# Ledger of designs, part 41: peptides against a protein of PDB entry 5LHZ

Target 1, 78 residues: chain A of PDB entry 5LHZ
Amino acid sequence: QLLKSVFVKNVGWATQLTSGAVWVQFNDGSQLVVQAGVSSISYTSPNGQTTRYGENEKLPDYIKQKLQCLSSILLMFS

## One batch from the design tools (peptide; made by RFdiffusion4, then SolubleMPNN)

Design b2_p11_6_s3 (from b2_p11_6, 7 letters changed)
Fold by OpenDDE base, seed 1:
Structure b2_p11_6_s3 (fold): chain B 78 residues (1-78), chain A 11 residues (1-11)
Amino acid sequence: as target 1 above (78 residues)
Amino acid sequence: DPLFQKIRELL
């Protein structure tokens, strides 16, 4: 279930889920899902492929860029 | 990854 959705200019939509997860739908068609208490993040590419990344894995630059953006969004939520 | 940890701190 959706708890709160916010439009982020030049980024996309960010949604807090009742599960505690945060779901970002980027304008480029990619998606991120992050959640407290879960040791991995979920990235979905524009073509629909989903990959999970653990906290000790090397992240692709495009993932780092999305996470940096996400951190800014989370600061807005706080 | 420090960025990963930053996210966890904010959640």
Scores: peptide ipSAE 0.541, ipTM 0.885, DockQ to the pose 0.819
Fold by OpenDDE base, seed 2:
Structure b2_p11_6_s3 (fold): chain B 78 residues (1-78), chain A 11 residues (1-11)
Amino acid sequence: as target 1 above (78 residues)
Amino acid sequence: DPLFQKIRELL
């Protein structure tokens, strides 16, 4: 279930889920899901492919960019 | 990755 959705200018939508997860739907059609207590993040590409990344993995630059953006979004929710 | 740590601190 959705708790709260926030429009983020030039980014997309960020939604807090009742599970505690945060779901970001980017304007480019990609998605990120992060959750406290989970050691990995979920990224879905615009093509619909979902990949989980662990904390010790080397991330593609485009993922890093989205994570940096996500960090800013999380500050908005705090 | 430090981004992961940052995210976890904010969640």
Scores: peptide ipSAE 0.543, ipTM 0.885, DockQ to the pose 0.805
Fold by OpenDDE base, seed 5:
Structure b2_p11_6_s3 (fold): chain B 78 residues (1-78), chain A 11 residues (1-11)
Amino acid sequence: as target 1 above (78 residues)
Amino acid sequence: DPLFQKIRELL
């Protein structure tokens, strides 16, 4: 379930889940889910396809860009 | 990937 959602201008929405996960819904229709204690991230493309990426896996540049954005959001939460 | 490490430190 959801704890809180924050609107991020020119990015989308960031939501903290009771599980400890953070869910970002980007304006382009893509989504990221990250969670402490989980060694992978979940990316959902605008067409609804979901892919999990491990910490030792080479990431597509567009994923890296989303993760950089996410890290900035997490800094705002701290 | 350093991005993963950054995320883990912030969560």
Scores: peptide ipSAE 0.535, ipTM 0.883, DockQ to the pose 0.834
Fold by OpenDDE base, seed 4:
Structure b2_p11_6_s3 (fold): chain B 78 residues (1-78), chain A 11 residues (1-11)
Amino acid sequence: as target 1 above (78 residues)
Amino acid sequence: DPLFQKIRELL
C-alpha cells in the first residue's frame, strides 16, 4: 500500500510504501526499490529486467547515480 | 558501498 507519492522534478516519482520500502520510478523508465532491513536494492531497467544488488557489491555507474538521487529523495521524506 | 550506508541511515 502507498503512503505518499511525490513528484521529483527531472527525476520522476517517489513513493513511500507501508512496507517500509521506497519506490522510485524514474523518467527513463527504470525503477529502484529500497527498504530498511533489507540488505539489497532492487533495480528494474527500462526493459523490465529486475536485478538485486547487495550492499557489498560493486555497482554499475548508472545505479550509483540513481542511488545518489534516491539519497536526496530520502532526505526530502525525512 | 558508501551509498548503501547513506541510504540505510536515511531509511
Scores: peptide ipSAE 0.538, ipTM 0.884, DockQ to the pose 0.804

Design b2_p11_6_s4 (from b2_p11_6, 7 letters changed)
Fold by OpenDDE base, seed 5:
Structure b2_p11_6_s4 (fold): chain B 78 residues (1-78), chain A 11 residues (1-11)
Amino acid sequence: as target 1 above (78 residues)
Amino acid sequence: DPLFQEIRSLL
């Protein structure tokens, strides 16, 4: 279930789930899901393909850019 | 990845 959603200008929507996960829907149609206690992040591309990245994997630059944005969002939730 | 760890620390 959704706990709360926040609109982020020039980024998209960030939603906190009751599971503890944070779900970001970017304006380009991509999505990120991150959750404490889970050793991977979930990225969904605009075409709908979902990929999970582990904590020890090399991340594509476009993923890093979105994680940097997510970091700023999470700081606002603290 | 340090970004990954940063995210985890903020959750």
Scores: peptide ipSAE 0.500, ipTM 0.870, DockQ to the pose 0.802
Fold by OpenDDE base, seed 4:
Structure b2_p11_6_s4 (fold): chain B 78 residues (1-78), chain A 11 residues (1-11)
Amino acid sequence: as target 1 above (78 residues)
Amino acid sequence: DPLFQEIRSLL
């Protein structure tokens, strides 16, 4: 269930879920889902492939870029 | 990854 969705210019849409997750739908068609209490993040590429990344593994640069955007979004939600 | 940890701290 959706709690709140906000439009983020040049990024896409960010949605807080009632589950505590934050779901970002990027303009390039990719998606990120992060969840409080979960030690991994979920990234879905534009082609629909979903990959989970743990907190101790090295992230691809494009994921880091998305996470940087997410950081700004989370600060916005706070 | 420090960026990951930053995200975790903001959730």
Scores: peptide ipSAE 0.500, ipTM 0.870, DockQ to the pose 0.780
Fold by OpenDDE base, seed 3:
Structure b2_p11_6_s4 (fold): chain B 78 residues (1-78), chain A 11 residues (1-11)
Amino acid sequence: as target 1 above (78 residues)
Amino acid sequence: DPLFQEIRSLL
């Protein structure tokens, strides 16, 4: 369930879930889900493939770009 | 990844 959804210009939608997770739906069709207390992030590519990335593994550049965007969103919500 | 850790700290 949703707590709050925010439209982010040129990015997409960012949603806080009742679970505590943050869900970003990007304009390119990809998605990112992160949650405190979980040592991995979930990325879904535009084709619907979902991959989990751990905190100590090398991230693809496109994932890092999404995370940078997410950081900005989270900072704005602080 | 430091970016990952930044995210974790913001959650």
Scores: peptide ipSAE 0.504, ipTM 0.871, DockQ to the pose 0.809; fails the geometry check
Fold by OpenDDE base, seed 1:
Structure b2_p11_6_s4 (fold): chain B 78 residues (1-78), chain A 11 residues (1-11)
Amino acid sequence: as target 1 above (78 residues)
Amino acid sequence: DPLFQEIRSLL
């Protein structure tokens, strides 16, 4: 279930879920799902491929960029 | 990854 969805200019949509997850749908067609208490993040590429990354795993630069954006979004939610 | 940890702290 969705709690709150916000439009982020030049980024996309960010949604807080009742599960405690945050779901970001980027304008480039990619998606991120992160959740408190879960030691991995979920990234879906524009072509629909989903990959999970652990907290100690080396992240691709494009993922890091999206996480940096997500950090700013989360600060807005607080 | 420190960025991952930052995200975790904000959730």
Scores: peptide ipSAE 0.501, ipTM 0.870, DockQ to the pose 0.821

Design b2_p11_7_s1 (from b2_p11_7, 4 letters changed)
Fold by OpenDDE base, seed 2:
Structure b2_p11_7_s1 (fold): chain B 78 residues (1-78), chain A 11 residues (1-11)
Amino acid sequence: as target 1 above (78 residues)
Amino acid sequence: TFDELVKKLNS
């Protein structure tokens, strides 16, 4: 279930879920699901392929770039 | 943790 959604200019939409997770839907069609205190993230590519990454896994640069803007997004829901 | 990961990538 959804709590609230915010529009992030040049990024997309970020939604706080009742689970505590933050769901980001990027303009390029990709998605990220993250949650504070959880050691993994979920990335969905524009074609719908979903990959779960643990904290010790090497992330592709394109995902790192998306995570960098997530830090500011998370502050919006804190 | 995810928090640590974000901090690392946000540097």
Scores: peptide ipSAE 0.239, ipTM 0.777, DockQ to the pose 0.074
Fold by OpenDDE base, seed 4:
Structure b2_p11_7_s1 (fold): chain B 78 residues (1-78), chain A 11 residues (1-11)
Amino acid sequence: as target 1 above (78 residues)
Amino acid sequence: TFDELVKKLNS
């Protein structure tokens, strides 16, 4: 369930969930879900395929770029 | 750990 959504210019929408997770819907159709206390992140590609990455896994550069934007967003919600 | 995840997010 949703708590708060914020518009992020040139990025998309970021939503804080009641679970504590942050869900980012990017303009390119991809999505990221991250949550404090959870050792993995979820990435959904524009075609709808979802992949979970553990904390020790190597991330593709395109995901790292999105995470950099997300880090700023997380600070707003924390 | 959460700390490691944060580092991952910031990398």
Scores: peptide ipSAE 0.205, ipTM 0.771, DockQ to the pose 0.063
Fold by OpenDDE base, seed 5:
Structure b2_p11_7_s1 (fold): chain B 78 residues (1-78), chain A 11 residues (1-11)
Amino acid sequence: as target 1 above (78 residues)
Amino acid sequence: TFDELVKKLNS
């Protein structure tokens, strides 16, 4: 279930879920789901392919860049 | 956790 959504200029939409997860829908059509206490993130590419990355995995640079802007978004939900 | 990692990446 959705708790609240916020518009992020030049990024997309960020939604806090009742589970505690944050779901970001980027303007390029990709998506990220992150959650405190969970050692993995979920990335969905614009073509709809979903991949889970563990904390010990090497992340692609384009995902790291998305995570960097997500950090600022997370402060809005804390 | 990844929430901690995200915060570090933004620093």
Scores: peptide ipSAE 0.235, ipTM 0.770, DockQ to the pose 0.076
Fold by OpenDDE base, seed 1:
Structure b2_p11_7_s1 (fold): chain B 78 residues (1-78), chain A 11 residues (1-11)
Amino acid sequence: as target 1 above (78 residues)
Amino acid sequence: TFDELVKKLNS
């Protein structure tokens, strides 16, 4: 299921999945699963709660910040 | 799409 994992300084680990998704494990214990061409993202909080957000939903600022970080990570995989 | 969302958040 895993294709490639890279360590991202001061962020955590980013892994490409064979599905085409990118799985980011942040240092704070949270996780994001995103995929190009898919209109939703999956966020898992440090306590293990998972929430799926659509593209038109208002996102919490802390998630927006993580997504901004993710954009830089995605460039590494391109 | 996710791509569009990322673009919006990066702006």
Scores: peptide ipSAE 0.236, ipTM 0.773, DockQ to the pose 0.070

Design b2_p11_7_s2 (from b2_p11_7, 5 letters changed)
Fold by OpenDDE base, seed 5:
Structure b2_p11_7_s2 (fold): chain B 78 residues (1-78), chain A 11 residues (1-11)
Amino acid sequence: as target 1 above (78 residues)
Amino acid sequence: SFEELIEKLNS
């Protein structure tokens, strides 16, 4: 279930779930789901393909950039 | 951990 959603200018929407996860819907149509205590992140590309990345996996640069943006968003929910 | 990953990306 959804707990709280915030609009992030030039990024998209970020939603905190009751599970504790944060779901970001980017303007480019991609999505990220991250959660403290979980050693993986979920990325969905604009075409709908979902990939889970473990903590020791090499991340594509475009995902790293999105995660860097997400770090500032997470501060809004803490 | 996830927390460590975020910390690295924040640097």
Scores: peptide ipSAE 0.166, ipTM 0.746, DockQ to the pose 0.068
Fold by OpenDDE base, seed 1:
Structure b2_p11_7_s2 (fold): chain B 78 residues (1-78), chain A 11 residues (1-11)
Amino acid sequence: as target 1 above (78 residues)
Amino acid sequence: SFEELIEKLNS
């Protein structure tokens, strides 16, 4: 279930789910799902491939960049 | 946690 969605200029859409997760749909077609209290994140590439990353795994730079954007988004939801 | 990861990336 969706709780709240916000449009983020030059980034995409960010949605809070009733599960507590935050779902970001980026303009490039990729997606990111993160949730407080969960040690892993879910990334879906534009081609639909989904990968889960643990907190201690080495992340691709492009994902790190998206996570940085996410921090700003999370502040908006506060 | 993901929060810690985000903080680390923002530093």
Scores: peptide ipSAE 0.179, ipTM 0.755, DockQ to the pose 0.071
Fold by OpenDDE base, seed 4:
Structure b2_p11_7_s2 (fold): chain B 78 residues (1-78), chain A 11 residues (1-11)
Amino acid sequence: as target 1 above (78 residues)
Amino acid sequence: SFEELIEKLNS
């Protein structure tokens, strides 16, 4: 369930979930779900394919780029 | 940890 959604210019929408996770819907149609205390992240490509990455896995550069702005987004919900 | 991962990725 949703708690709060914020518009992030040139990025998309970020939503805080009741679970504590943050769900980012990017303008390119991709999505990320991240949550403190969980050692993995969830990425959904524009075509709907979802991949979960653990903390010891190598991330594609395009995902790393999306995570660059995540710290700022997380601060908005802290 | 997740926090360490994010810190690493944002560096």
Scores: peptide ipSAE 0.170, ipTM 0.749, DockQ to the pose 0.071
Fold by OpenDDE base, seed 3:
Order: C-alpha cells, then structure tokens, then sequence
Structure b2_p11_7_s2 (fold): chain B 78 residues (1-78), chain A 11 residues (1-11)
C-alpha cells in the first residue's frame, strides 16, 4: 500500500510504501524499488521486465545513475 | 546492505 507520493522534477514520481520501501517511477517508464535493511534492489525496465540485484552484483551504469537520484529522494521521506 | 550500496555509489 501507498503512504505518500512526491513529484521529482526531471526524474518522475517517488512513493513511500507502507512496507518502508521507496518506489520510484521514472519518466522513461522504468521503475526502482529500494528499502532500507534490504540487501537487494528491484529494477523494472520500460517493457516490464523486472530484475533484482544483490548488494555485491555489478550494476549497469543506467541503474547506478538512477540510484544516485535516490539519495536525495530518501531525504524527502525522512 | 542497501545503505552500503548507496554509500558506495555516492562515494
């Protein structure tokens, strides 16, 4: 379930879930779900393919870029 | 952890 959604300029929408996770819906149609205390992230491509990445996995550059935006987003929900 | 991952990417 959803708690709060915020618009992030030039990024998309970020939603805090009741689980504590943050769900980012990017303008390019991709999605990212991250949660404190969880060692993996969930990325969904625009075509709907979902991939989970562990903390020790090599991340594609495009995902790293999206994660960089996430740090500032997390501050908005703190 | 997630926190460690974010810190690594932002370093």
Amino acid sequence: as target 1 above (78 residues)
Amino acid sequence: SFEELIEKLNS
Scores: peptide ipSAE 0.177, ipTM 0.753, DockQ to the pose 0.068

Design b2_p11_7_s3 (from b2_p11_7, 4 letters changed)
Fold by OpenDDE base, seed 4:
Structure b2_p11_7_s3 (fold): chain B 78 residues (1-78), chain A 11 residues (1-11)
Amino acid sequence: as target 1 above (78 residues)
Amino acid sequence: SFEELVEKLNS
């Protein structure tokens, strides 16, 4: 269930879900789903493959970059 | 927590 979607210049679209999660659809076709209180994040590559990363797992740099962008978005929704 | 993870990534 969707609550609110915002356009983020040079990034894509960020949508707040009724679950409390934030779903970011990046311009490169990838997606990221994060939720406060959840110890893992979900990343979907442009080819549709989804991977969940726990808080103790090493993240690829490209995901870290997207998470940094997401942090700014989260502040926007909070 | 996720919040801690994001904080680490931003540091």
Scores: peptide ipSAE 0.198, ipTM 0.761, DockQ to the pose 0.070
Fold by OpenDDE base, seed 3:
Structure b2_p11_7_s3 (fold): chain B 78 residues (1-78), chain A 11 residues (1-11)
Amino acid sequence: as target 1 above (78 residues)
Amino acid sequence: SFEELVEKLNS
C-alpha cells in the first residue's frame, strides 16, 4: 500500500510504501523499487520486464544513473 | 545492503 507520493521534476514520481520501500516511476516508463535493509533492488523496464539485482551484481549504467537520483528522493521522505 | 549500494554508487 501507498503512504506518500511526490513529484520529482525531470525524474518522475516517487512513492513511499507501507513496507518501507520507495517506488520510483520514471518518465521513461521504467520503475525502480528499493528498500533500506534489503540487499536487492527491483527494476522494471518500460516493457514491463522486472529484474532483481543483488548488491554485488554489476548494474547496467542506466540503472546506476537512476539510483543516483534516489539519494535525493530519500531525503524527501526523511 | 541497499544503503551500501547507494553509497558506493555515489562515492
Scores: peptide ipSAE 0.200, ipTM 0.762, DockQ to the pose 0.069; fails the geometry check
Fold by OpenDDE base, seed 5:
Formats: structure tokens, C-alpha cells, sequence
Structure b2_p11_7_s3 (fold): chain B 78 residues (1-78), chain A 11 residues (1-11)
């Protein structure tokens, strides 16, 4: 279930779920789901392919960049 | 942890 959503200029929409996860829908059509206490992130590409990355996996640069944006977003939900 | 990962990426 959804808790609240916020518009992030030049990024997209960020939604906090009742599970504690944060779901970001980027303007490029990709999506990112992250949650405190979970050692993996979920990335969905614009074509709909979903990939889970563990904390010890090498992340593509474009994923790292999105995670950096997420850091600022997370402050809005704290 | 995820928190540590995000922190590292932001540094």
C-alpha cells in the first residue's frame, strides 16, 4: 500500500510504501525500490526488466547515479 | 547493509 508520494523536479515521483520501502519512478521510465534493512535494491529498466542487486554486487554507473538522487529523496521521508 | 551502501555512493 502507498503511504505518500512526492514530486521531485527533474527526477520523477517518489512514493513511500507502508512496508517502509521507497519507490522511485524516474522520468526516463525506470524504477527503483529500496528499503532500510534490506541488503538489495530493485531496479526496473524502461523496457520492464527488473533486476535485484545485492550490496556486494558491482552496480552500473547509471544505477549509482540514481541512488545518489535517492539519498536526497530519502531525507523527505525521514 | 543498504544504508551503508547508500552512504558510500553519496560520498
Amino acid sequence: as target 1 above (78 residues)
Amino acid sequence: SFEELVEKLNS
Scores: peptide ipSAE 0.199, ipTM 0.760, DockQ to the pose 0.070
Fold by OpenDDE base, seed 1:
Structure b2_p11_7_s3 (fold): chain B 78 residues (1-78), chain A 11 residues (1-11)
Amino acid sequence: as target 1 above (78 residues)
Amino acid sequence: SFEELVEKLNS
């Protein structure tokens, strides 16, 4: 269930879910689903492949960059 | 936690 969606210039769309998660749909077609208090994140590549990463796993640089962008988005929702 | 992960990446 969707709570609120915001357009983020040069990034995409960010949506708060009623579950407490934040769903980011990036312009490149990739997606991130993250949630405060949860130790894992879900990344979906443009081709639709979904991977779940734990907090202690090595992340690809492109995902780290997206997470950095997400931190700015989260500030918008606070 | 996710917050800790983001904190690491932003540092």
Scores: peptide ipSAE 0.200, ipTM 0.763, DockQ to the pose 0.070

Design b2_p11_7_s4 (from b2_p11_7, 5 letters changed)
Fold by OpenDDE base, seed 4:
Structure b2_p11_7_s4 (fold): chain B 78 residues (1-78), chain A 11 residues (1-11)
Amino acid sequence: as target 1 above (78 residues)
Amino acid sequence: DFEELVKKLNS
């Protein structure tokens, strides 16, 4: 369930879920779901394939780039 | 943890 959504310029939409997770829908059609206290992230590619990454896994650069803007997004919900 | 990971990637 959704709590609130915010538009993030040049990124997309970020939605805070009742679970505490943040769901980011990027302009390129990809998605990320991240949550404090959870040691993994969920990435969905534009084609709809979802992959879950643990904190000790090597992330593709394109995902790292998306995570780099996440700190600013999370601050919006703090 | 997740917070540590994000900090690392945001560096």
Scores: peptide ipSAE 0.260, ipTM 0.794, DockQ to the pose 0.073
Fold by OpenDDE base, seed 2:
Structure b2_p11_7_s4 (fold): chain B 78 residues (1-78), chain A 11 residues (1-11)
Amino acid sequence: as target 1 above (78 residues)
Amino acid sequence: DFEELVKKLNS
């Protein structure tokens, strides 16, 4: 279930779920799902492949770049 | 947690 959705310029849409997770739908068709207190993130590529990454895993650079804007997104749901 | 990960990436 959705709580709140915000448009993020040059990024896409970010939606806070009732679970507390933040779901980011990027303009390139990829998606990220993150949640405070959870030690993993979920990334879905534009082709629909979903991968979960733990906090101790090395992330691909393209995912790191997407995460770098996440801090600003999270402030929108504070 | 994920918050720690984000901090690491933003450093």
Scores: peptide ipSAE 0.270, ipTM 0.802, DockQ to the pose 0.073
Fold by OpenDDE base, seed 5:
Structure b2_p11_7_s4 (fold): chain B 78 residues (1-78), chain A 11 residues (1-11)
Amino acid sequence: as target 1 above (78 residues)
Amino acid sequence: DFEELVKKLNS
């Protein structure tokens, strides 16, 4: 279930789920799902492939860049 | 956890 969605200029849309997770739909067609208390993140590439990354895995640079802007998004849901 | 990961990436 969805709680609320916010438009983020030059990024895309961010939605808070009832589970507590934050779902970001980026303009490039990729998606990221993150949640406090969960040791992994979910990334969906523009082609629809979903990959889960654990906290101790090395993240691709393009995902790190997306996570960097996520901090600003999370403040909107705090 | 995720919180720790985000803090590290944003440091």
Scores: peptide ipSAE 0.253, ipTM 0.791, DockQ to the pose 0.068
Fold by OpenDDE base, seed 1:
Structure b2_p11_7_s4 (fold): chain B 78 residues (1-78), chain A 11 residues (1-11)
Amino acid sequence: as target 1 above (78 residues)
Amino acid sequence: DFEELVKKLNS
């Protein structure tokens, strides 16, 4: 169910899934899953805890920073 | 959706 994986310097690996989602595996061991048309994001901490955030929820700063990398990553898949 | 969220956070 993986379409394409790309190495992102100083960030980690980004994988486009057949579902349309983008799965980012960060160097710090955390993970982020986002998908167009879905109003929530999935974050997995380095310890394996997964949390789902809605688009109107207040996000922790460390997650906001990771999301800021996403625009550049998405451009790589376009 | 996530696109809107990312745009906001990138501002």
Scores: peptide ipSAE 0.271, ipTM 0.802, DockQ to the pose 0.074

Design b2_p11_8_s1 (from b2_p11_8, 4 letters changed)
Fold by OpenDDE base, seed 1:
Structure b2_p11_8_s1 (fold): chain B 78 residues (1-78), chain A 11 residues (1-11)
Amino acid sequence: as target 1 above (78 residues)
Amino acid sequence: ILEKVQRFLAS
């Protein structure tokens, strides 16, 4: 269930879930889910393929860019 | 969540 959603111009939507997760829906159709207490993050590509990444795993640059974007959003509302 | 995101960015 959704707790709060924030629209970010030229990025998409960032939503806090009641589970404690943050769900980002990017304008390009990709999605990112970050959950506290879970060792991995979830990325879903525009074609619907989902991949989980561990904290010490080398991330693709496009994933890092999206995480950096999320970081900026979180800092903005902190 | 912010700290977790930053840890992933530091990998």
Scores: peptide ipSAE 0.729, ipTM 0.938, DockQ to the pose 0.791
Fold by OpenDDE base, seed 4:
Structure b2_p11_8_s1 (fold): chain B 78 residues (1-78), chain A 11 residues (1-11)
Amino acid sequence: as target 1 above (78 residues)
Amino acid sequence: ILEKVQRFLAS
């Protein structure tokens, strides 16, 4: 369930979920889900493949870029 | 959430 969604120009939509997760839908069709209390993050590629990454894993650069974008969004609204 | 994201970026 959704709490609120924010449109971010040239990025996509960032949504707060009632679960405590943040869900980002990027313009390229990829998605990122980050939830407090869960040890991993979820990335879904444009083709619909979902991969979970642990905190100590080395992330692909394209995912790091999206996380950096999310970080900026979160800082913006803090 | 921000803290978590930052931890992932630090890996």
Scores: peptide ipSAE 0.729, ipTM 0.938, DockQ to the pose 0.864
Fold by OpenDDE base, seed 5:
Structure b2_p11_8_s1 (fold): chain B 78 residues (1-78), chain A 11 residues (1-11)
Amino acid sequence: as target 1 above (78 residues)
Amino acid sequence: ILEKVQRFLAS
């Protein structure tokens, strides 16, 4: 269930879920889901393929870039 | 959530 959605210019949409997760839908069609209490993050590519990454796992640069973007958004509203 | 994101970025 959705709690709140925020439009971010030149990025996409960031949504808070009632589960406590944050769901980001990027303009390129990719998606990130980050949730407390879960040991991994979820990335969905534009073609719909979903991959989960662990905290100590080496992340692709394009994933890091999207996480940096999310971090900036979260810092802005903290 | 912010802390978690930062942990992933520190990997």
Scores: peptide ipSAE 0.729, ipTM 0.938, DockQ to the pose 0.738
Fold by OpenDDE base, seed 3:
Order: C-alpha cells, then sequence, then structure tokens
Structure b2_p11_8_s1 (fold): chain B 78 residues (1-78), chain A 11 residues (1-11)
C-alpha cells in the first residue's frame, strides 16, 4: 500500500509505502526499494530483473548514483 | 532510511 508519492523532475517518482519502505521509480524504468530494518536494498533493472545488495557489498556505480539521488530526495523532504 | 542509504554509499 502507498502512503504518498512525490514527482521528482528529471528523476521519476518517490513513494512512501505503508511498510515504511521508500520506493523510487526512475525515468529509465529502473526501481529502487529501501526499507529500515532490512539488511539489503532492492534494485530492479528496466527489464524487470531484481537484485538485492547487502550493506557491505561493492555496489555498481550506476546503483550508487541512484542511491545518491535518493539521498538528495530524502534530504529535500527532511 | 537516510541513514541506511548513507551507509550503503559509504561502502
Amino acid sequence: as target 1 above (78 residues)
Amino acid sequence: ILEKVQRFLAS
């Protein structure tokens, strides 16, 4: 279930879920889900392939870029 | 959530 969705220009949509997770749907068709209390983050590529990454894993640069974008969004609404 | 994201970025 969704609580609130925010449109972010040149990025996509950021949504707060009732679970407490944040779900970002990027314009390129990829998705990112981050939730407190879970040891991993979820990235879904445009083709629908989902990969979970742990906190100590080396992240691909393109995912780091999206996380940085999410960080900026969170700071904006902080 | 912000704290978690920042931890991932620090890896």
Scores: peptide ipSAE 0.727, ipTM 0.938, DockQ to the pose 0.868

